# Peptides against a protein of PDB entry 4Z63, part 327

Target 1, 334 residues: chain A of PDB entry 4Z63
Amino acid sequence: LCLGMNDLTGNIPEDLFHLKRLNLLGIQENRLSGSLSREIRNLSSLVRLDVSWNLFSGEIPDVFDELPQLKFFLGQTNGFIGGIPKSLANSPSLNLLNLRNNSLSGRLMLNCTAMIALNSLDLGTNRFNGRLPENLPDCKRLKNVNLARNTFHGQVPESFKNFESLSYFSLSNSSLANISSALGILQHCKNLTTLVLTLNFHGEALPDDSSLHFEKLKVLVVANCRLTGSMPRWLSSSNELQLLDLSWNRLTGAIPSWIGDFKALFYLDLSNNSFTGEIPKSLTKLESLTSRNISVNEPSPDFPFFMKRNESARALQYNQIFGFPPTIELGHNN

## One batch from the design tools (peptide; made by RFdiffusion4, then SolubleMPNN)

Design b2_p30_6_s4 (from b2_p30_6, 14 letters changed)
Fold by OpenDDE base, seed 4:
Structure b2_p30_6_s4 (fold): chain B 334 residues (1-334), chain A 30 residues (1-30)
Amino acid sequence: as target 1 above (334 residues)
Amino acid sequence: SSSSWLDSFDPRSVEELLAELWKKIEELKK
């Protein structure tokens, strides 16, 4: 049943919960309010639940043990409070959990040993506090993780060295500290292609450790951290780099010539730093900047990127890396 | 079929979040 993109108000009719054979419930983009009914437990055949973009409030009901086939739960942009219900945090069927832009709070706890099918986790823009869950790497299929805009504080857990499934990771604006430790840990994530760490590590030094290596890194965004140091030499080994944003830091020194050796680099933002010297001539030879047809043959990581061209312009969302126009931003380095 | 990361995002939600992030970033840049 798909009733999304209407002006439906009030609560979900109770009679809807009698549909025991219902596989898909989509009621997104309405004005549905109140608590999400516990009677959703009666939808025992449910595979997909989309309640996103509503006015739901209260705690998410702890009924997911009665939904053994649930693979997709979309609850983003609501007023949900409390934590992740125990039954949801233990769901063996769940592939995707999106609870972004809610008011969820407390310590983030997931039973990753039980959540054997979890592939995508979006908990961005909530009120989670404490530390990053050390057991996230136990979610052996967890590929996509957005935990941005929470208050996790502290450091990236050492256990994340074993996060082999991790491909897309955003921790933007989560009060993280120790970028050296974070990069030293995350380099062990062999499948990591997209790393977003914007608005963390306030005033720290960007490590220039030649032992750091990110083999499959395509997207690195570490903007607005007030990072000191220079362009890190270890980054030159990330041959698959497509997007680099180190803007709004305190980076110094020359822009190295090796930055032009990235054959796939189509977006470079080094603006609002303290770089000196000449613009490397190699940047003018980037094939990706000259070719209009970026045939992104490989599925570019579907990660939301934000670009603001003008102070007055609304932020343009690019859902895919290939959606970015070829861009070199070197402004405000003088 | 592995649910794409995109399937988790309502584009409009991401736009709003991005706009807010960008606004915060711009405010911190001042």
Scores: peptide ipSAE 0.017, ipTM 0.555, DockQ to the pose 0.039; fails the geometry check
Fold by OpenDDE base, seed 2:
Structure b2_p30_6_s4 (fold): chain B 334 residues (1-334), chain A 30 residues (1-30)
Amino acid sequence: as target 1 above (334 residues)
Amino acid sequence: SSSSWLDSFDPRSVEELLAELWKKIEELKK
């Protein structure tokens, strides 16, 4: 049953929960309000539940043990409170969980050993606190992780060295500390292609350790961290780099010539730093800036990118990295 | 002067990506 993108109001009719053969319930982009009914448990054949973009409130019901076929749960942009229900945190069938932009709180706890099918997790823009879950790497299929805009004080867990499934990771604005440790850990994530760390590590030094290596890194965003230091030499080994944003830091020194050696680099933002010297002539040789033929078939993260132009300006949404126009931003390096 | 930086906070975009993923999954089932 698909009833998305309407002006439906009120609660879900209780009789709807008697549809035991229902595989898909999509009621997204409505004005549905109140609590999400516990009677969802009666939808024992449910594979996809989309309640996103509504006015739901209260706690998410702890009934996911009665939904053995549920693969997709989309609840983003609601007013849900509390934690992730125990049955949801233990779901062996769940592939995708999106609860972004809610009011979920407390310590984030997932039983990753039970969540054997989880491949995408979006919990961005919630009120989770405490530390990052050390057991996330136990989610052996977890590829996409958005935990941005929570309050995960401290450091990236050492256990993330074993996060082999991790490909797309956003921790933007999550009160993280110790960028050196974070990068030192995350370099072991051999499948990591997208790393977003904006608004963390406030005032720290960007490490220039030549031992750091991100083999498959395509997207690095570490903007607005007030980072000190220079352009990191270790980044020159990331030959697949397509997007680099180090804007709004306190980086100094010259822009190195190797920045122009990135054949796939189509978006570069080094603006609002303290870089000096000449613009490398090698930047004019970036084929990716001249050729529109960026392979559209590259895997994109399940989370969007947002370009925030001004503090007051509406952020521009980019669903795919390839949606960015070829860009070089070197402004405000005074 | 770009006063812009990239972030990953806006709620709308995951839905579109999921819709595309779902479309791809449905196409693979055929």
Scores: peptide ipSAE 0.257, ipTM 0.639, DockQ to the pose 0.289; fails the geometry check
Fold by OpenDDE base, seed 5:
Structure b2_p30_6_s4 (fold): chain B 334 residues (1-334), chain A 30 residues (1-30)
Amino acid sequence: as target 1 above (334 residues)
Amino acid sequence: SSSSWLDSFDPRSVEELLAELWKKIEELKK
């Protein structure tokens, strides 16, 4: 049953929860309000639940143990409060959990040992606090993790060295500290292609440790951290780099010539730093900057990318990297 | 300080908005 993109108001009719054979419930992009009914437990055949873009409030009901086939739960852009209910945090069937842009709070806890199918986790823009869950690497299929815009104080857990499934990781604006430790840990994530760490590590030094290596890194965004140092030499080994944003830092020195060796680099933002010297001639030879057709062969995960064009412009979410225009931003360097 | 990472809109709405913005930019480049 798909009733999305309407002007439906009020609560979900109780009779809808008697549909025991229902596999898909999509009621997204409405004006549905109140609590999400506990009676969703009656939808025992449910595979997909989409309640996103509504006015739901209260706690998410703890009934997911009665939904053994649920693979997709989309609840982004609601007013949900509390934590992730225990039954949801233990769901062995769940592939995708999207609860972005809610008011969820407390310590983030997932039973990753039980969540054997979890592939995508979007909990961005919530009120989670405390430390990052050390057991996230136990979610053996977890590829996409957005935890941006929460309050995860401290460091990236050492356990993330074992996060082999991790491909897309955003921790932007999450009050993280120790960039050297974070990069030192995350370099062990062999499948890591996208790393977003914007608005963390305030005033720290960007490490220039040549031992750091991100083999599969395609997207690195570490903007607005007030980072000191220079362009990191270790980044030159990331031959697959497509997008680099180090804007709004305090980076100094020259822009190195090796930046032009990134054959796939189509977006470069080094603006609002303190870079000096000449623009490398190699940048003018980047074919990827002249070609509008960036073939991103990888299926774009439901991983949010955000770009601000102007100070006054709302950041635009891009679901796909190919949505970025070829860009070089070198403005506001002195 | 214009933080680049704002809340994500529906991908379709964002794609449409982006398409419109790109169209406008291309029109301004003519």
Scores: peptide ipSAE 0.022, ipTM 0.550, DockQ to the pose 0.096; fails the geometry check
Fold by OpenDDE base, seed 3:
Structure b2_p30_6_s4 (fold): chain B 334 residues (1-334), chain A 30 residues (1-30)
Amino acid sequence: as target 1 above (334 residues)
Amino acid sequence: SSSSWLDSFDPRSVEELLAELWKKIEELKK
């Protein structure tokens, strides 16, 4: 049953929960309000539940043990409070959990040993506090993780060295510290293609350690950290780099010529730094900037990511990489 | 002045988005 993109108001009718053979319930993009009914437990055949973009409030009901076939739960953009229900945090069937842009709070706890099918986790823009869950690498199929805009104080856990399934990771604006440790840990994630660390590590030095290596890195975004130092030499070994954003830092020195050796680099933002010297001539020779025929290799399964350049602008969807014009931003440097 | 930021706002599943991307790439290879 798909009732999304309407002006439906009030609560879900109770009679809907009598549909025991229902595989898909989509009621997204409405004005539904109140608590999400516990009677969703009666939908024992449910594979997909989408309640996103509504006015739901209260706690998410702890009934997911009665939903043994549930693979997709989308609840983003609601007013949910409390934590992740225990039955949801232990779901062996769940592939995708999206609860972005809610008011969920407390410590983030997932039983990754039980969540054997979880491949995508979006909990961005919530009120989770404490430290990052050390056991996330135990989610052996977890590829895509968005934890941005929470209050995860401290450092990236050492256990993330073993996060082999990790491909997309966003931790933007999460009060993280120690960029040197974070990069030193995350370089061990051999499937990591997208790393977003914007609005963390305030005033730290960007490490220039030649021992750092990100083999499959395609997207690196570390903007607005007030980072000091220079363009890191270790980045030159990331031959698959497509997008680099180091804007709004305090980086100094010259832009190195090796930045033009990235054959797939289509977006470069080094704006609002303290770079000096000449613009490397190699940047004008980037095939991805000059050719309309970008041979895009098979995209890694990444979350759709959106870029917002200013507070008033709509976010640009990056999943249509082919639709973005090649961009070089070098503004506000010396 | 606000810096650039990346986040996910798409309500679609990652699987659906990937399938669309793959289809577009295969079309461009022809």
Scores: peptide ipSAE 0.021, ipTM 0.587, DockQ to the pose 0.156

Design b2_p30_7_s1 (from b2_p30_7, 15 letters changed)
Fold by OpenDDE base, seed 5:
Structure b2_p30_7_s1 (fold): chain B 334 residues (1-334), chain A 30 residues (1-30)
Amino acid sequence: as target 1 above (334 residues)
Amino acid sequence: VVIDLTNSSYVTSSDDSEALERKAAALAAL
């Protein structure tokens, strides 16, 4: 049953929950309000539930033990409060959980040993607090993780050295500390292609440790951290780099010539730093900016990117990295 | 290739505008 993108109001009719053979319920992009009914437990054949972009409030009902076929739960952009219900945090069938842009709170707890099918987790823009859950690497298929804009104080857990499934990771604006530890841990994630760490590590030094290596890194975003130091030499070994944003830091020294050796680099932002010297001539030879024939057949994160002009301005949303215009930004280096 | 040397933008995976839009929608529904 697909009823998305209408002007439906009120709550879900209770009689809808008698549909025992229903595999897909899509009611996204409406004006549905109130609590999500516990009677959703009656939809025992449900594979996909999309309630995103509504006015739902209250706690998410703890009924997911009665939904053994549920693979996709999309609840982004609602007013949900409380935590992730225990039955949802233990779901062995769930592949994708998207609860971005809610009011969920407390400590984030998932039983990753039970969540054997979980591959995508988006909990960005919530009110989770405490520390990052150390057991996330136990989610052996978890590839996409957005935990941005929560209050996860402290450091990246040491256990994330074992996060082999991790490919796309965002922790933007989550009050993280110790960038040296974070990078030292996350370099062990051999499948990591996208790393977004904007608005963390306030005033720390960007490590220039030559032992750091990110083999498959395509997207690195560490903007608006006021980081000190220089362009890190370890980054030169990330030959697959496509997008680099280090803007709004306090980086100094010259822009190194090796920045022009990245054959796939189509977006570079080094603006609002303290770089000195000449613009490397190698930047004028970036093949990605001169050749239109870049095969765009690469996997993208499930979470959106945002281009912000300032902290108070509305950001432009980009659902794919290839939605970004080919850009070199070197402005405001004084 | 547009080299915009004046753009003071930065990339992130979160936007405060999302929370504002959600609040505005909730207020408009009252």
Scores: peptide ipSAE 0.230, ipTM 0.717, DockQ to the pose 0.644; fails the geometry check
Fold by OpenDDE base, seed 3:
Structure b2_p30_7_s1 (fold): chain B 334 residues (1-334), chain A 30 residues (1-30)
Amino acid sequence: as target 1 above (334 residues)
Amino acid sequence: VVIDLTNSSYVTSSDDSEALERKAAALAAL
């Protein structure tokens, strides 16, 4: 049953929960309100539940043990409060959990040893607090993780050295500290292609440790951190780099010539730093700007990107990396 | 401290506007 993208109001009719053979319930992008009924438990054949972009409130019901076939739960952009229900945090069937842009709070806890199928986790823009969950690497299929805009204090856990499944990771605006430790840990994530760390590490030094290596890194975003230092030499070994944003930092020195050697680099923002010297001539040789063959089939993170102009302005949403216009921004380096 | 971004953009994976829109919608539904 797909009723998404309408102007439906009120609560879900209780009689809907008598549909025991229902595999898909999509009621997203409506004006549905109230609590999400615990009677969802009666939908024992449910594979996909999409309640996103509604006015739901209260706690998410702890009924996911009665949904043994549930693979996809989308609840982003609601008013949900409380934590992740225990049955949801232990779901062996769940492949994707999206609860972005809610009011969920407390410590983030997932039983990753039970969540054997979890591939994508989006909990961005919530009110989770405390430390990052150290056991996330135990989710052996977890590829996509968005934890942006939560109040995680401290550092990236050392256990994330073992996060081999991790491909797309966002921690933007999560009050994280110690960028040197974070990069030193995350370099061990051999499948990591996308790393977004914007609005963290306030005023720290960007490490220029030549021992750092991100072989498969395609997207690096570390904007608006007030980072000191220079363009990091270790980044020159990330030959697959497509998007680099280091804007709104305090980076100094010259822009190195190797920045133009990235064959796939189509978006470069180094604006609002303190770079000096000449613009590297190698930037004029970026193949991606002259002959962009966009591979439409490249894997992308499940979480969207946003281009922000200021804190009060609505950001422009980009669902795919290739949605960004080819850009070289070097402005405001005076 | 958020830097004044009046003249340039930056990329992130979170939007404060989504939270604002959600709050506005919730208030309008009351």
Scores: peptide ipSAE 0.268, ipTM 0.724, DockQ to the pose 0.351
Fold by OpenDDE base, seed 4:
Structure b2_p30_7_s1 (fold): chain B 334 residues (1-334), chain A 30 residues (1-30)
Amino acid sequence: as target 1 above (334 residues)
Amino acid sequence: VVIDLTNSSYVTSSDDSEALERKAAALAAL
């Protein structure tokens, strides 16, 4: 049953929960309000539940143990409060959990040992506090993780060295500290292609440690951290780099010539730094900027990227990084 | 190919537009 993209109001009719053979319930993009009914437990054949973009409030009901076929739960952009219910945090069937842009709070706890099918987790823009869950690497299929805009004080856990499944990771605006430790840990994530760390590490030095290596890194976004230092030499070894945003930092020195050696680099933002010297001539030779056909056939993360083209513009949501126009931003440097 | 050397862009994984705007304003005032 798909009733998304309407102006439906009120609660879900109770009789809907008698549909024991229902595989898909999509009621997204409505004005549905109140608590999400516990009677969802009666939908024992449910594979996909989409309640996103509504006015739901209260706690998410702890009924997911009665939903053994549930693979997809989309609840983004609601007013949900409380934590992840225990049955949801232990769901062995769940592939995707999206609860972005809610009011969920407390310590984030997932039983990753039980969540054997979880591949995508979007909990961005919530009120989770405490430390990052050290056991996230135990979610052996977890590839896409958005934890942005929470209050995960402290450092990236050492256990994330073992996060082999991790491909897309966002921690933007999560009150993280110690960028040197974070990069030193995350370099061990051999499948990491997308790393977003914007609005963390305030005033720290960007490490220029030649021992750092991100082999498969395609997207690095570390904007608006007030980072000091220079363009990091370790980044030159990330030959697959496609998008680099280091804007709104306090980076100094010259823009190195090796930045033009990235054959796949189509988006570069180094704006609002303190770079000096000449623009490298190699930047004018970026094949990706001259070739119209950079179809990077890569799976996009399930979480959106946001690009703001100017200070007055609304942030544009991009579900695909490759949807970004080829760009070089070097504005507002010395 | 837009080479914009004049404008700041923000790329984030979340709708941080308001936080970015406040920080941009704070940085521009420095």
Scores: peptide ipSAE 0.019, ipTM 0.542, DockQ to the pose 0.315
Fold by OpenDDE base, seed 2:
Structure b2_p30_7_s1 (fold): chain B 334 residues (1-334), chain A 30 residues (1-30)
Amino acid sequence: as target 1 above (334 residues)
Amino acid sequence: VVIDLTNSSYVTSSDDSEALERKAAALAAL
């Protein structure tokens, strides 16, 4: 049953929850309000539940143990409060959980040993606090993780060295500390293609450790951190780099010539730093900017990118990284 | 440029939930 993209108001009729053979319920993009009914438990054949973009409030009901076929739960852009219910945090069937832009709070807890099918997790823009869950790497199929805009304190857990499934990771604006530790840990994620760390690590030094290596890194965004240091030499080994944003930091020194060696680099923002010297001539020879015939495998994050060029501008949403225009931003350097 | 993956007060976000689901399904089939 698909009733999305309407102007439906009020609550879901309770009789709808008696449809025991229902595999798909989509009621997204409406004005549905109140609590999400516990009677969703009666939908024992449910594979997909989409309640996103509504006015739902209260706690998410703890009934997911009665939904053994549920693969997709989309609840983004609601007023949900509380935590992730225990039955949801233990779901062995769940592939995708999207609860972005809610009011969920407390410690983030998932039973990753039980969540054997979880591959995508979006919990961005919530009120989760405490530390990052150390057991996320136990979610052996988890590839895409958005935890941005939460109040996680401290460092990236050491256990994330074992996060082999991780390909896309956003921790933007999550009060994280110790960028050196974070990069030192995350370099072990051999499948990591996209890393977003914007608005963290306030005033720290960007490490220039030649031992750091991100083999599969395509997207690195570490903007608005007031980071000190220079362009990191270790980044030159990330031959698949497509997008680099280090804007709004305090980086110094020259822009190195090796930045022009990235065959796939189509978006570069080094603006609002303290870089000096000449612009490398190699930047004018970037193949991605000069050739239309570059077949680049796009990193496919499951979550949209939001780009804001300045404080007065409206942010733009991009569902694809390649939707970004080819760009070189070097403005506001010394 | 500030790049984020979450809602901004400056953006009316549209989530392509269907695209996310298709991708999640493809990943789960591996």
Scores: peptide ipSAE 0.017, ipTM 0.497, DockQ to the pose 0.044; fails the geometry check

